# Ledger of designs, part 162: peptides against a protein of PDB entry 4KTY

Target 1, 266 residues: chain A of PDB entry 4KTY
Amino acid sequence: YVLNDIGVIFYGEVNDIKTRSWSYGQFEDGILDTCLYVMDRAQMDLSGRGNPIKVSRVGSAMVNAKDDEGVLVGSWDNIYAYGVPPSAWTGSVDILLEYRSSENPVRYGQCWVFAGVFNTFLRCLGIPARIVTNYFSAHDNDANLQMDIFLEEDGNVNSKLTKDSVWNYHCWNEAWMTRPDLPVGFGGWQAVDSTPQENSDGMYRCGPASVQAIKHGHVCFQFDAPFVFAEVNSDLIYITAKKDGTHVVENVDATHIGKLIVTKQI

## One batch from the design tools (peptide; made by RFdiffusion4, then SolubleMPNN)

Design b2_p23_6_s1 (from b2_p23_6, 12 letters changed)
Fold by OpenDDE base, seed 3:
Structure b2_p23_6_s1 (fold): chain B 266 residues (1-266), chain A 23 residues (1-23)
Amino acid sequence: as target 1 above (266 residues)
Amino acid sequence: GLAEFPKNPDTGSREKLFYPLEL
């Protein structure tokens, strides 16, 4: 989880699981320096740099360009006119070195690119880390732990009212650490995500969220446990918006989200 | 890790709001 510099990232769909190789390169020349530079850009106190809770939270913010001119600009428009398409990246090294050299965000990333770079960052700083892929991954946009899918009276999705979304897959990271800020038993693997999905206390960041807490439904534990819980366990609520402004629940699906969660155990 | 979560049974759903990422 720290020494391996090449990994595998799972992607695709539940019925068509795919893998891609990713070079983390945490020991390559300039990479540690770049990780330190990232923390410098975040204005992280030296005293905090030894705390994996703080480091992983800062990393989740800084690996994306939002808010703080971090490492990667996300794009999902399938155009990618002003940079490298996300699928063209094969590892973290080129991205991190470009960031360090240019001192500007690198274009472009999607979830596996964010996760790959973030994995390098964590491992480079001595934090055991792995990439997790969630199939049918929910993006709760209104923090209610469910996917609200609004339908027109004809049954079509009302895209204007529907804020929540579901990805065929999403990648994020788990980082191993103790959690003295949580009750006993909620250390170990912590979910952290650098893909800019939701604002967390003023910044696009996510985690660390205790995997054990999420597993047992303890969404009240910091950080961002409700969001991560929703990613893997949201109910789909199909709601018809009537012309008179009333809402009618047409269907509830508690089985769709988080059908498969994959990560390397060894 | 999160891999310990059991697979959700596929009982079917209505129209899915499903967005593919670049592969």
Scores: peptide ipSAE 0.046, ipTM 0.517, DockQ to the pose 0.077
Fold by OpenDDE base, seed 4:
Structure b2_p23_6_s1 (fold): chain B 266 residues (1-266), chain A 23 residues (1-23)
Amino acid sequence: as target 1 above (266 residues)
Amino acid sequence: GLAEFPKNPDTGSREKLFYPLEL
């Protein structure tokens, strides 16, 4: 494999796919040191730093600022007054170097920024990694493997009855590793996600989840396979909330979520 | 669909979507 210093990240809409360049800079001065610093801040045991399973899981936690004063603060409300707008970033280097220098979380990121920085982190530490973009990416908030859409009796959406949501697109990473902790055949690409979405056993982190396991519906395999599975394969469940408090399933759409998954070939 | 958050003018920003049932 060849680890590129500059990549392409897909975003936009499924019917209007867009690309942006991203400089990973995994070989630039100070970046490896910063990645080691990140693991130091995570208090990661030295014995685990050679294990891509542990490293990728720690990375997924530490690239976001939640829980552990990690690298990036997310913002999705268009309020970026106290930092850099997510769209202004063009690569990982400035973010990582700022983090190392300031020793404080860098503002701000969204999924592609998280994925970009995480990709640098992984590659810098010798883990083959790529960014994946999923269009119509579900965010299952209640771990039921479905995307609940609540409707009023008049057919209007009631977004207050669930925290489930669908992103027009979402970016995460796939990291290549063996999975001796899983049955044979579930190594290879592992989904890992540093965008803070859901709590995973006490921290905002995600993965590594075996892509092969997810493809075959093995959501019981660690880590966070149900969540990743839901991102790409949730059914949309349209539920009418009646005035009497009862719920009626009006429709199910099994084809909408994960409409397109795109990654640059490495 | 409905966006949970206001549209972000910044290029590449993502939006949370809610879809009404289309009959």
Scores: peptide ipSAE 0.164, ipTM 0.690, DockQ to the pose 0.042; fails the geometry check
Fold by OpenDDE base, seed 5:
Structure b2_p23_6_s1 (fold): chain B 266 residues (1-266), chain A 23 residues (1-23)
Amino acid sequence: as target 1 above (266 residues)
Amino acid sequence: GLAEFPKNPDTGSREKLFYPLEL
């Protein structure tokens, strides 16, 4: 979780699981310097740099370019004219070194790229970390722990009303740390995510959220436990929006989200 | 499901999906 510099990332579909190699390169020349530079750009106090809770939360914010001119610009529109297509990256080193040299966000990333770079960042700083892939990963926009899918009367999705969404797969990270800020037993693996999905207290960041807390339904524990819980356990609520303005719940699917969560054993 | 983003030949690309319910 710290010493391995090459990994495997799972992606694809739940019925067609695929793997890609990723070189983390946490020991390569210039990578530690770049990680320190990232923390400098985040204006982290020196005292905070020894706290994995603060480091992982700041890393979650800084690996994405939003808010703070962080490392990676996300793109999901299949237009990558001003950079590198997300699938062309094979590791973290080139991305981090480009960021350090240019001092500008690197284009482009998607979830596995964010997760790969973030994994390097964490491991480089001595935080045990791994990448996790969730198939049928929910994105709850209104923090109600449900995926509200609004339908036209014909059963088609009303995209204007439907704000929540589901990824075929999503990659994020788990980082190992003690959580003295939480009750006993909620240390260990913490979910952290640098893919910009939702605003968390003013920044696009996510975590650390206690995996144990999430597993036991303790969504009140900092940070972003409700969002991570929803990613893996949201019910799909199908709602027909009638022309008269009324809403009717047509169906509830409690089995669709988070069908499979995969991580490489080390 | 209905993909929110255009189809991508990239095997690694993600799709943001909606799942219509046939009535």
Scores: peptide ipSAE 0.073, ipTM 0.695, DockQ to the pose 0.041
Fold by OpenDDE base, seed 1:
Structure b2_p23_6_s1 (fold): chain B 266 residues (1-266), chain A 23 residues (1-23)
Amino acid sequence: as target 1 above (266 residues)
Amino acid sequence: GLAEFPKNPDTGSREKLFYPLEL
């Protein structure tokens, strides 16, 4: 989880799982220096740089360009004229070195690119880390722990009534650490995500969220446990929007979201 | 049923999903 410099990222569909190689390059020249530079740009206090909780949370914010001119600009509009298409990247090294040299955010990333760069960052700083892929990954944007699906009266989906969405897959990271800030038993793997999805206490970041806490439904534990819980365990709530403005729950599916979560055992 | 948006190679085959419900 620290020494391996080449990895595999899972993607595709739950019924058609695909893999791509990713070079983390945590031992390449200039990469550790760049990771330190990232923490400098974040204005992270020296006292916090030895704390994996703080480091992973700062890394979650800084690997994306939102708020703080961090490493990667996300793009999902299929227009990549001013940079590199997300699919063209094969590893973290070129991205991190470009960021260090230009001192400007690098274009462009999506979830597996964010996860790849974040994995390098964590490993460079001695934090055991792995990439996780969640199939049927929910994005709960209103923090109600459910995925709202609005329907017209004819049963067709109305995507304009909610910002909630489900991805066929999403990639994030798990980082290994103790959690003295949580009750006993909630250390170990912590979910952290650098893909800019939701604002967390003023910045686009996510985690560390205790995987054990999430598995046991303890969404009250810091950080961002409700959001991560929703990614893997949201109920699909089918709501018919009536012409009179009333909403009626038509169906609930508690089995669809988070159908498969995979990671390479390294 | 499950429906998907068009696949895009630049998104690593990433697609948003929607689920029409027959009423």
Scores: peptide ipSAE 0.154, ipTM 0.694, DockQ to the pose 0.041

Design b2_p23_6_s2 (from b2_p23_6, 12 letters changed)
Fold by OpenDDE base, seed 4:
Structure b2_p23_6_s2 (fold): chain B 266 residues (1-266), chain A 23 residues (1-23)
Amino acid sequence: as target 1 above (266 residues)
Amino acid sequence: GLAEFPKNPDTGTREPLFYPLEL
């Protein structure tokens, strides 16, 4: 069981790893009530609330505000005038209590904030959870399990030709559960991500994806295994976009993405 | 769409990794 109410989140660069404290506060007054409220807002059936697969998937959707007026509004454009800058948060409690009281999404979050709040949500509901930081984390936008990097003929990057991106780091969660919906051996840690990155069957959510499945390349297993796999194991494909409209693969780097995955020891 | 590329390092922003390939 991961019952610590204070955690450490890793961030920064792979060669300059940084840490920040985060107060999960899963035992503080009103937090469990708020987590139940979140599931109520999601209109989650009572019968499903005991299923960590459903709960984690719903939590993944509801911790972000997209689609369903969930907990946190993400912002990455340095415009935080209408809320709290992501870096100002030190824990989940204030965010969750604000959400419960206002019944409106809280501004603003980035990956570690989403992960922090989601970690609280999971732990409140009795799901062992931890935050994972992936350095050189790929964001595969076109579901091709590769990170396309387009180059001009002069070798300069053309970022307009793809929506794929690589984050210097990204934080998500792993939740411990059995997976009776998967073959034997693919229970245990499941990757879940509440940072709104890609649409998963109609909603911005991610997981639970079996960590074991991902490690063994079983990307066909629900949920969102291809996306999570790509985050940690995408090949960088350097493509020269020629003036005639043709694309030429110049290089492939299979070692850059997922350079380091860090989590606090349990 | 959601903005994906941070501008301010003080806000714990994630910087995209895009660099030209030196050929």
Scores: peptide ipSAE 0.024, ipTM 0.595, DockQ to the pose 0.040
Fold by OpenDDE base, seed 1:
Order: sequence, then C-alpha cells, then structure tokens
Structure b2_p23_6_s2 (fold): chain B 266 residues (1-266), chain A 23 residues (1-23)
Amino acid sequence: as target 1 above (266 residues)
Amino acid sequence: GLAEFPKNPDTGTREPLFYPLEL
C-alpha cells in the first residue's frame, strides 16, 4: 500500500460501477516536504507526528480547507469558475505542490479528490492507506444512527424538514494502525475521511474509527464511530409530519444504505 | 454539514431519497 504510487478509485452507481485512475505521487519531489508543511500549518507538535492516530486525525482536518486553511476547498454546485473542476484532477501531486507554493487552499475537490490527496498524505508519512468507496452512503447530520426522511401527508418528501442525505457514492480512506487507546482487537484498518461532512469536536474531520468496531456495532469507541457506522448501516426512517405537528413513522428500510463497499486489493 | 445537493449525478452526487413509499 505504501509503495504504490498509482491507484484506482471506484465511483458511479451500484448498478454501474466505474473506475478512475489516480496518481498518488508520494515519491515525487516536494511531496513529502508538503506533507510536513501541512502538519506545520496544523501546529502539530513533534511528539504527535510519530503517532498514526494523531497524524491521521490531523490529516482528516487539514486535507479540507474548513477551519484551518487546509489543502482543498470542496464544491458541489457545478460552478468552478475560480479554480479547477474536481473532475479535471488526475492525481495528488499538482494539488499538493500548488498548496505548498501558494500557501492557500486549492480549488476544487469532491470526495475522490479529498480521498486521493489524503491517501498520498498518509502514504508519505509511512501509514498504509487505501481508498474505500461506499455506494448509497448516508450522511447522518444529527448523530442518531438513522436517516430521517420526512414526508408530506401526500407521501412526497419534505426537503425542508429532511436534513439527512445520501450520496450515490462516497469515497474515504482506511489507514492501518494499532489502537492502544481501544480494547484489544480493534486495531488494523481505521476509517478516516477528509471530505468535510460533519463537525467532530470543533473541526470538520472524521476518524480514525475502528473498522472492526464498526462491524461489530461498537459505536462508543473514538473517533467518530457513530458517524462512520451511520454511513454504512443507517436505517431509513420515513416520517410523516402531520398538520397538527405530530410525527408518524410510516416505514423503515434497513437495506438501502451501504449496498456495496469496494476497495482495491493493492 | 454540507446541505447542498450536487447537480452532476455522475460525480459524487448527494441526493435525498425521492422514491415513492410503498405501503
């Protein structure tokens, strides 16, 4: 994982899976220096830089521009006049070198761009990492482990009341590390995500969350396990908002979210 | 979190579920 400088990112739809090549370029000139610069901008102490738990958490915050003038500005409005469209990027090198040179956030990214740059960051620092794609990926914005879909009395979705959302696909990273801060057995692959989705203890960051913990429903373990669990295993709760202000659960779908999770083997 | 939904369904589209409820 650490030595591969070209990868494949899965995207598209669950019934029409697509692949995109991505150049990580972790051995290119200036890339390691840029990763160190990112940690300097985060004001990360020297003692923490050898700890993959701290490094991956800081990386998840700093690869996005939110809060801290990090690497990438996200945009999903299909208007990219002041930068590069997310689909135009083919690798991490140009993004990271632009960030180092300009000392300003680079425009623009979406999930696979964030995941690609974050993968380079992790690998540069000796952390085994891979990109994961989740189809029908939930975005639970109130940390209740379910997707609340509010319906009008006629059965149509009330988009004003419905705050939770679903990605057709979402990309994040898994990083390999021991977790001495968790019970025995919850090391190994840890989910980390640099796409700005939710605030985690004051910053837009996510993880590391133990994949083993999530698989066994242990959402009490740090960091952000409830959010990552919800991405892959939320129930859809269809709620009718009545005119009298009451809410009635109409249906529950436990099969829609997390239809397929894909990662490249090498 | 991000509230806007992408316009391009082929590149990381966030969508609310507008499928008809079957009861």
Scores: peptide ipSAE 0.024, ipTM 0.595, DockQ to the pose 0.044
Fold by OpenDDE base, seed 3:
Structure b2_p23_6_s2 (fold): chain B 266 residues (1-266), chain A 23 residues (1-23)
Amino acid sequence: as target 1 above (266 residues)
Amino acid sequence: GLAEFPKNPDTGTREPLFYPLEL
């Protein structure tokens, strides 16, 4: 999880699982320097750089450009006029070296690009890390641990009212560390995500969230456990918004989200 | 949310996915 510089990222759909190779390149020239530079840009003190909890949380913020002029600008509009389409990237090295050279955010990334770059960052700094793909991944926008899908009277989704979303797939990272800030047993793999999805205490970042805690429904444990839990276990609540302003729950689906979670095991 | 992540026809990219309600 630290020494491998080439990996596989799972994507696509649960019924059509696809893989792509990704070069992490954590040992290539300039990459460690760039990772240190990222922490410098985050104004991370030296004492914190030895703490994988702090490092992974800072990394989750800095791999995306939001808030802090971090590494990657996300785009999902399929235009990508002012940069490289997310699908054109084959590894982390070019992205990180461009960031270091230009000192400006690199365009553009989506989840697997964020996860790839973040994986390089973690591994480069000696933190065991892997990429995880969640099929039917929920994005809870209002922090209520459920997906509220508002429907028009005709059954179509009301996009104005519906703030939550479901992705066919989403990629994030798991980082291995002890969690002395949590009860015994909640160390090990921690979910961290650099794709800018939700604000976490003032910045677009996510984690580290204990995978063990998530598996056992302990969403009270820092950091961002409710969001990560929702990504993999949200109920879909279909709500019809009536013309009179009333809401009627039409259906609840507790099985749709998180149908498959895949990672390459070494 | 939905406004942040528009649909993309390329399966290699992100796309919001809603299945029809089965009642």
Scores: peptide ipSAE 0.027, ipTM 0.625, DockQ to the pose 0.046; fails the geometry check
Fold by OpenDDE base, seed 5:
Structure b2_p23_6_s2 (fold): chain B 266 residues (1-266), chain A 23 residues (1-23)
Amino acid sequence: as target 1 above (266 residues)
Amino acid sequence: GLAEFPKNPDTGTREPLFYPLEL
């Protein structure tokens, strides 16, 4: 989780699992310097740089370009004319070195690219880290721990009313650390995510959220446990919005989200 | 919160699960 510089990222569909090789390159020339530069750009004080909780949280913010001119610009519109298509990247090294050289955000990334670069960042700084893929991953937009799917009377999804979303897959990271800020037993793997999904206390960042806490439903523990919990455990609530303005719950699906969570073993 | 993902993502890589539900 620290020494491996080549990995595999899972993607695709739950019924058609695919794998992609990714070169982390945490030991390549210039990569450590770039990771330090990233923390400098975040204006992270020296005392915080020894704390994996702070480092992973700052990393989750800085690997995406939102808010702070971080490493990667996300794009999902299939228009990549001003950079590199997300699918063209094969590893973290070129991205990080371009960022260090240009001192501007690199275009473009999607979830596995964010996760790949973030994995390099964590491992480079001595934090054990791995990439996790969640199939049928929920994005809770209103922090209510459920996916509210609004339907037209004909059964079609009302995209205007539906703010929450479900993705076929999403990739994020788990980082290994102690959590002295939490009760005993909630150290170990912590979910962290650099893909810009939701604002967390003023910035597009996510985690560290204790995996043990999530597994046991302790969503009150910092950071962003409710959001991560929703990604893997939220119920789908299908609501018909009637023309008269009334809402009717048509169905509840408690089995759709988080059908499979995959990570590579060391 | 602030939603980031578009409802029409890259068809080759990421796809939201928006489809009609048969009731």
Scores: peptide ipSAE 0.020, ipTM 0.562, DockQ to the pose 0.041; fails the geometry check

Design b2_p23_6_s3 (from b2_p23_6, 14 letters changed)
Fold by OpenDDE base, seed 1:
Structure b2_p23_6_s3 (fold): chain B 266 residues (1-266), chain A 23 residues (1-23)
Amino acid sequence: as target 1 above (266 residues)
Amino acid sequence: GMADFPKNPDTGTKEKVFYPIEL
């Protein structure tokens, strides 16, 4: 999980799983220096740089450009005129070297690009890391552990009222570390995500969240466990908003979110 | 059923999905 410099990222849909190659390039010239530069830009205290909890949390914030002019600018609007389309990237090296040279955020990324660059960052710093793909991945924007899907009278989704969303797939990272800040048994794999989705204590970052804690429903454990839990285990709540202002729950589906989570065992 | 956003090759087939239901 540290020595492999080429990987595979899963994407597509649960019924049509696809793979793409990604070059992490953690041993290429200038890449480690760039990772150190990222921590310098974050103004990370030297005492924290040996702590994988702090490093992974800072990396989660800094791999995205939000808040702190970090590495990658996300774009999902199909307008990439001022940079490289997310699908054109094949690895982390060009992105990280451009960031180091220009000292400005690199355009553009989406989840697999964020995850690829973040994986390089973690591995460069000696943190075992892998990319995880979740199919039917929920984005809960109000931390209520449910997807509130508002419907029109005809049963179609009202996109104006529906703020929560579900991705056909989403990629993030898992990093291996001990968690002395948590109860015994919640070390090991920790979910971390550099794709800017929600604000976590003032910054667009996510994790480290204990995978074991999430599996056992312990959403009270730092960091961002409710959000990660929701990504993999939210209920879909179908709601009709009536003209009188009342809400009627039409259906609840507890089976659709997080149908498949896959990762390469390398 | 399921409602998908238009597919975009630059998103690696990444799409937001919703699940309309029959009432």
Scores: peptide ipSAE 0.032, ipTM 0.642, DockQ to the pose 0.042
Fold by OpenDDE base, seed 3:
Structure b2_p23_6_s3 (fold): chain B 266 residues (1-266), chain A 23 residues (1-23)
Amino acid sequence: as target 1 above (266 residues)
Amino acid sequence: GMADFPKNPDTGTKEKVFYPIEL
């Protein structure tokens, strides 16, 4: 994983899986320097830079621009007039070098761009990492481990009341490390995500969350296990908000979210 | 499903969707 400088990112839909090439370029000139610069900008203590738990958590925060003037500005509104459309990027190198030279966040990214840059960051620092794509990926906004979909009386979604959302796909990273801060058996692959989705203890960051813990339903383990669990295993709760203010559960779907999780290697 | 924003090539086919049901 660490030695691969070109990869494949899965995207599209579960019934129409697509792939895109991504150049990580972790060995290209200036990239290691930029990764060190990112940690410098995060004011990361030198003693922490050898700890993959701390490094991956800091990286998840710093690859996005929120909170800390990190690497990438996300945009999902199809307005990219002040930068590069997310789809135009083909690798991490140009993004990281632009960040290093300008010392300002680079515009713009979406999940696969965040994941690509974050993968470079992790690999550059010697952390085995891969990109994971989750189809029907839930975004829980209220930390209740379910997707609350509010419906109008006609069955259409009430967008004002519905805060939770589902992506047709979402990309994040898994980083390989030991977890001495967790019980035995919960090391190995850890989910980390630099796409700014939810606040985690004051910053837009996510992970490392033990994949083994999530797989076994241990959402109490740091970091952000509930959020990652929800991404792959939330129930869809369809709720009708009545005119009198009452809520009625119309349906529950426990099978839709996390329909397929794909990575280049098992 | 119902997307909460229009599809465009710059999202790499990514879309937020909701799944309305028949009541």
Scores: peptide ipSAE 0.033, ipTM 0.644, DockQ to the pose 0.042
Fold by OpenDDE base, seed 4:
Structure b2_p23_6_s3 (fold): chain B 266 residues (1-266), chain A 23 residues (1-23)
Amino acid sequence: as target 1 above (266 residues)
Amino acid sequence: GMADFPKNPDTGTKEKVFYPIEL
């Protein structure tokens, strides 16, 4: 695989796909040092730093600021007064160097920023990595592998009965590695995500989840396979919540989530 | 009775669909 220092990130809508350039800068001065610093902040054992499984999992945690004072603070409220708007970033270098210099989380990121920085982190440490964009990306909050849509008896949506949500698009990473901890055949591309979405065994992180495992429905394979599976394959479950407290499944749509998954090949 | 569900979930689940800021 060829590790490029500049990439393309897909975003927008499934019917209006857009692209932006992102400078990974994994070879820029200070970036490798910063990536090592990130692992130092995570208190990662030296022996583990040679294991891409551990490195990618730690990276998924540390690229976001939650739990561990990691690199990026996420913000989705369109209020970025105390930092840089996510859209203003053009690459990973400034973010990582700011983190190293300030030793404080950098504000602010959203999925493509997290993915961009995480891609730099992975590549800098010799892990082949790419950014993946999933259109109609589900965020399953209750780990039931479905997106629950609740309706009132009158047919109106009741958004209060579930925390499940859908991104019009979401970016995460795939990292190439062997998975000796999994059955044969489930190495290769592993989904990892540094955007803080769900808690994974105590902290906001995601992966590595075997792409092959996900494709074949092996959601029991570590790490976070159910969540990643749900992102790309959740059924939409339309449920009527009746006044008597009963729930009735009205319809199931198995075709909408994960409508398109795109990546620039490396 | 059964509700008329939207074909596009964005219509029916508008409050649960997030739209990241435009780049």
Scores: peptide ipSAE 0.019, ipTM 0.495, DockQ to the pose 0.077
Fold by OpenDDE base, seed 5:
Structure b2_p23_6_s3 (fold): chain B 266 residues (1-266), chain A 23 residues (1-23)
Amino acid sequence: as target 1 above (266 residues)
Amino acid sequence: GMADFPKNPDTGTKEKVFYPIEL
């Protein structure tokens, strides 16, 4: 998980799984220096740089451009005139070197690009890391651990009322570390995500969230465990918003979210 | 805060999915 410099990222649909190659390049010239530069831009103190908990959390913030002029600008509108389309990237090296050279955020990324660059960052700093793809990945925006899908009376989604969302797929990272800040047994793989989805204590960042804690329903453990839990376990609550303002729960689907979670085995 | 993700017609990118139901 540290030594491999080429990987495969899963994407597409649960019934049409696709793969793309990604070059991490954590050992290429200038990449370590760029990772150090990223931590410098984050104003990370030297003592914290030896702590994988702090490093992964800072990395989750800094790989995206939000808040701190970090590495990548996200774009999902298919308008990429002022940069590189997310699908055109084949690895992390060009992105990181451009960031180091220009000292400005690089355009553009989506989840697999964020995950690819973040994977390089983690591995470069000696943190074992892998990319995880979750099909039907929930995005809970109000921390209620469910997807509230509001429907019109005809059964179509009311996009105005529906704030929560589901991605056909989402990519994030898992980083291996001890968690002395948590009870015994919740070290190991930690979910971290640099795609700017939600604000976490003042910044667009996510994790590290203990995978073991999430698997056992311990969402009270730092960091961002409720959000990550929701990504893989949320129920879909279909609610009809009547014209008179009343709400009726039409259906609950506990099987839709997190149908498949995949990662490359090494 | 929540990030805004507009729909993308590119099949090579991720997209928000919603499944309406029959009422």
Scores: peptide ipSAE 0.025, ipTM 0.602, DockQ to the pose 0.040

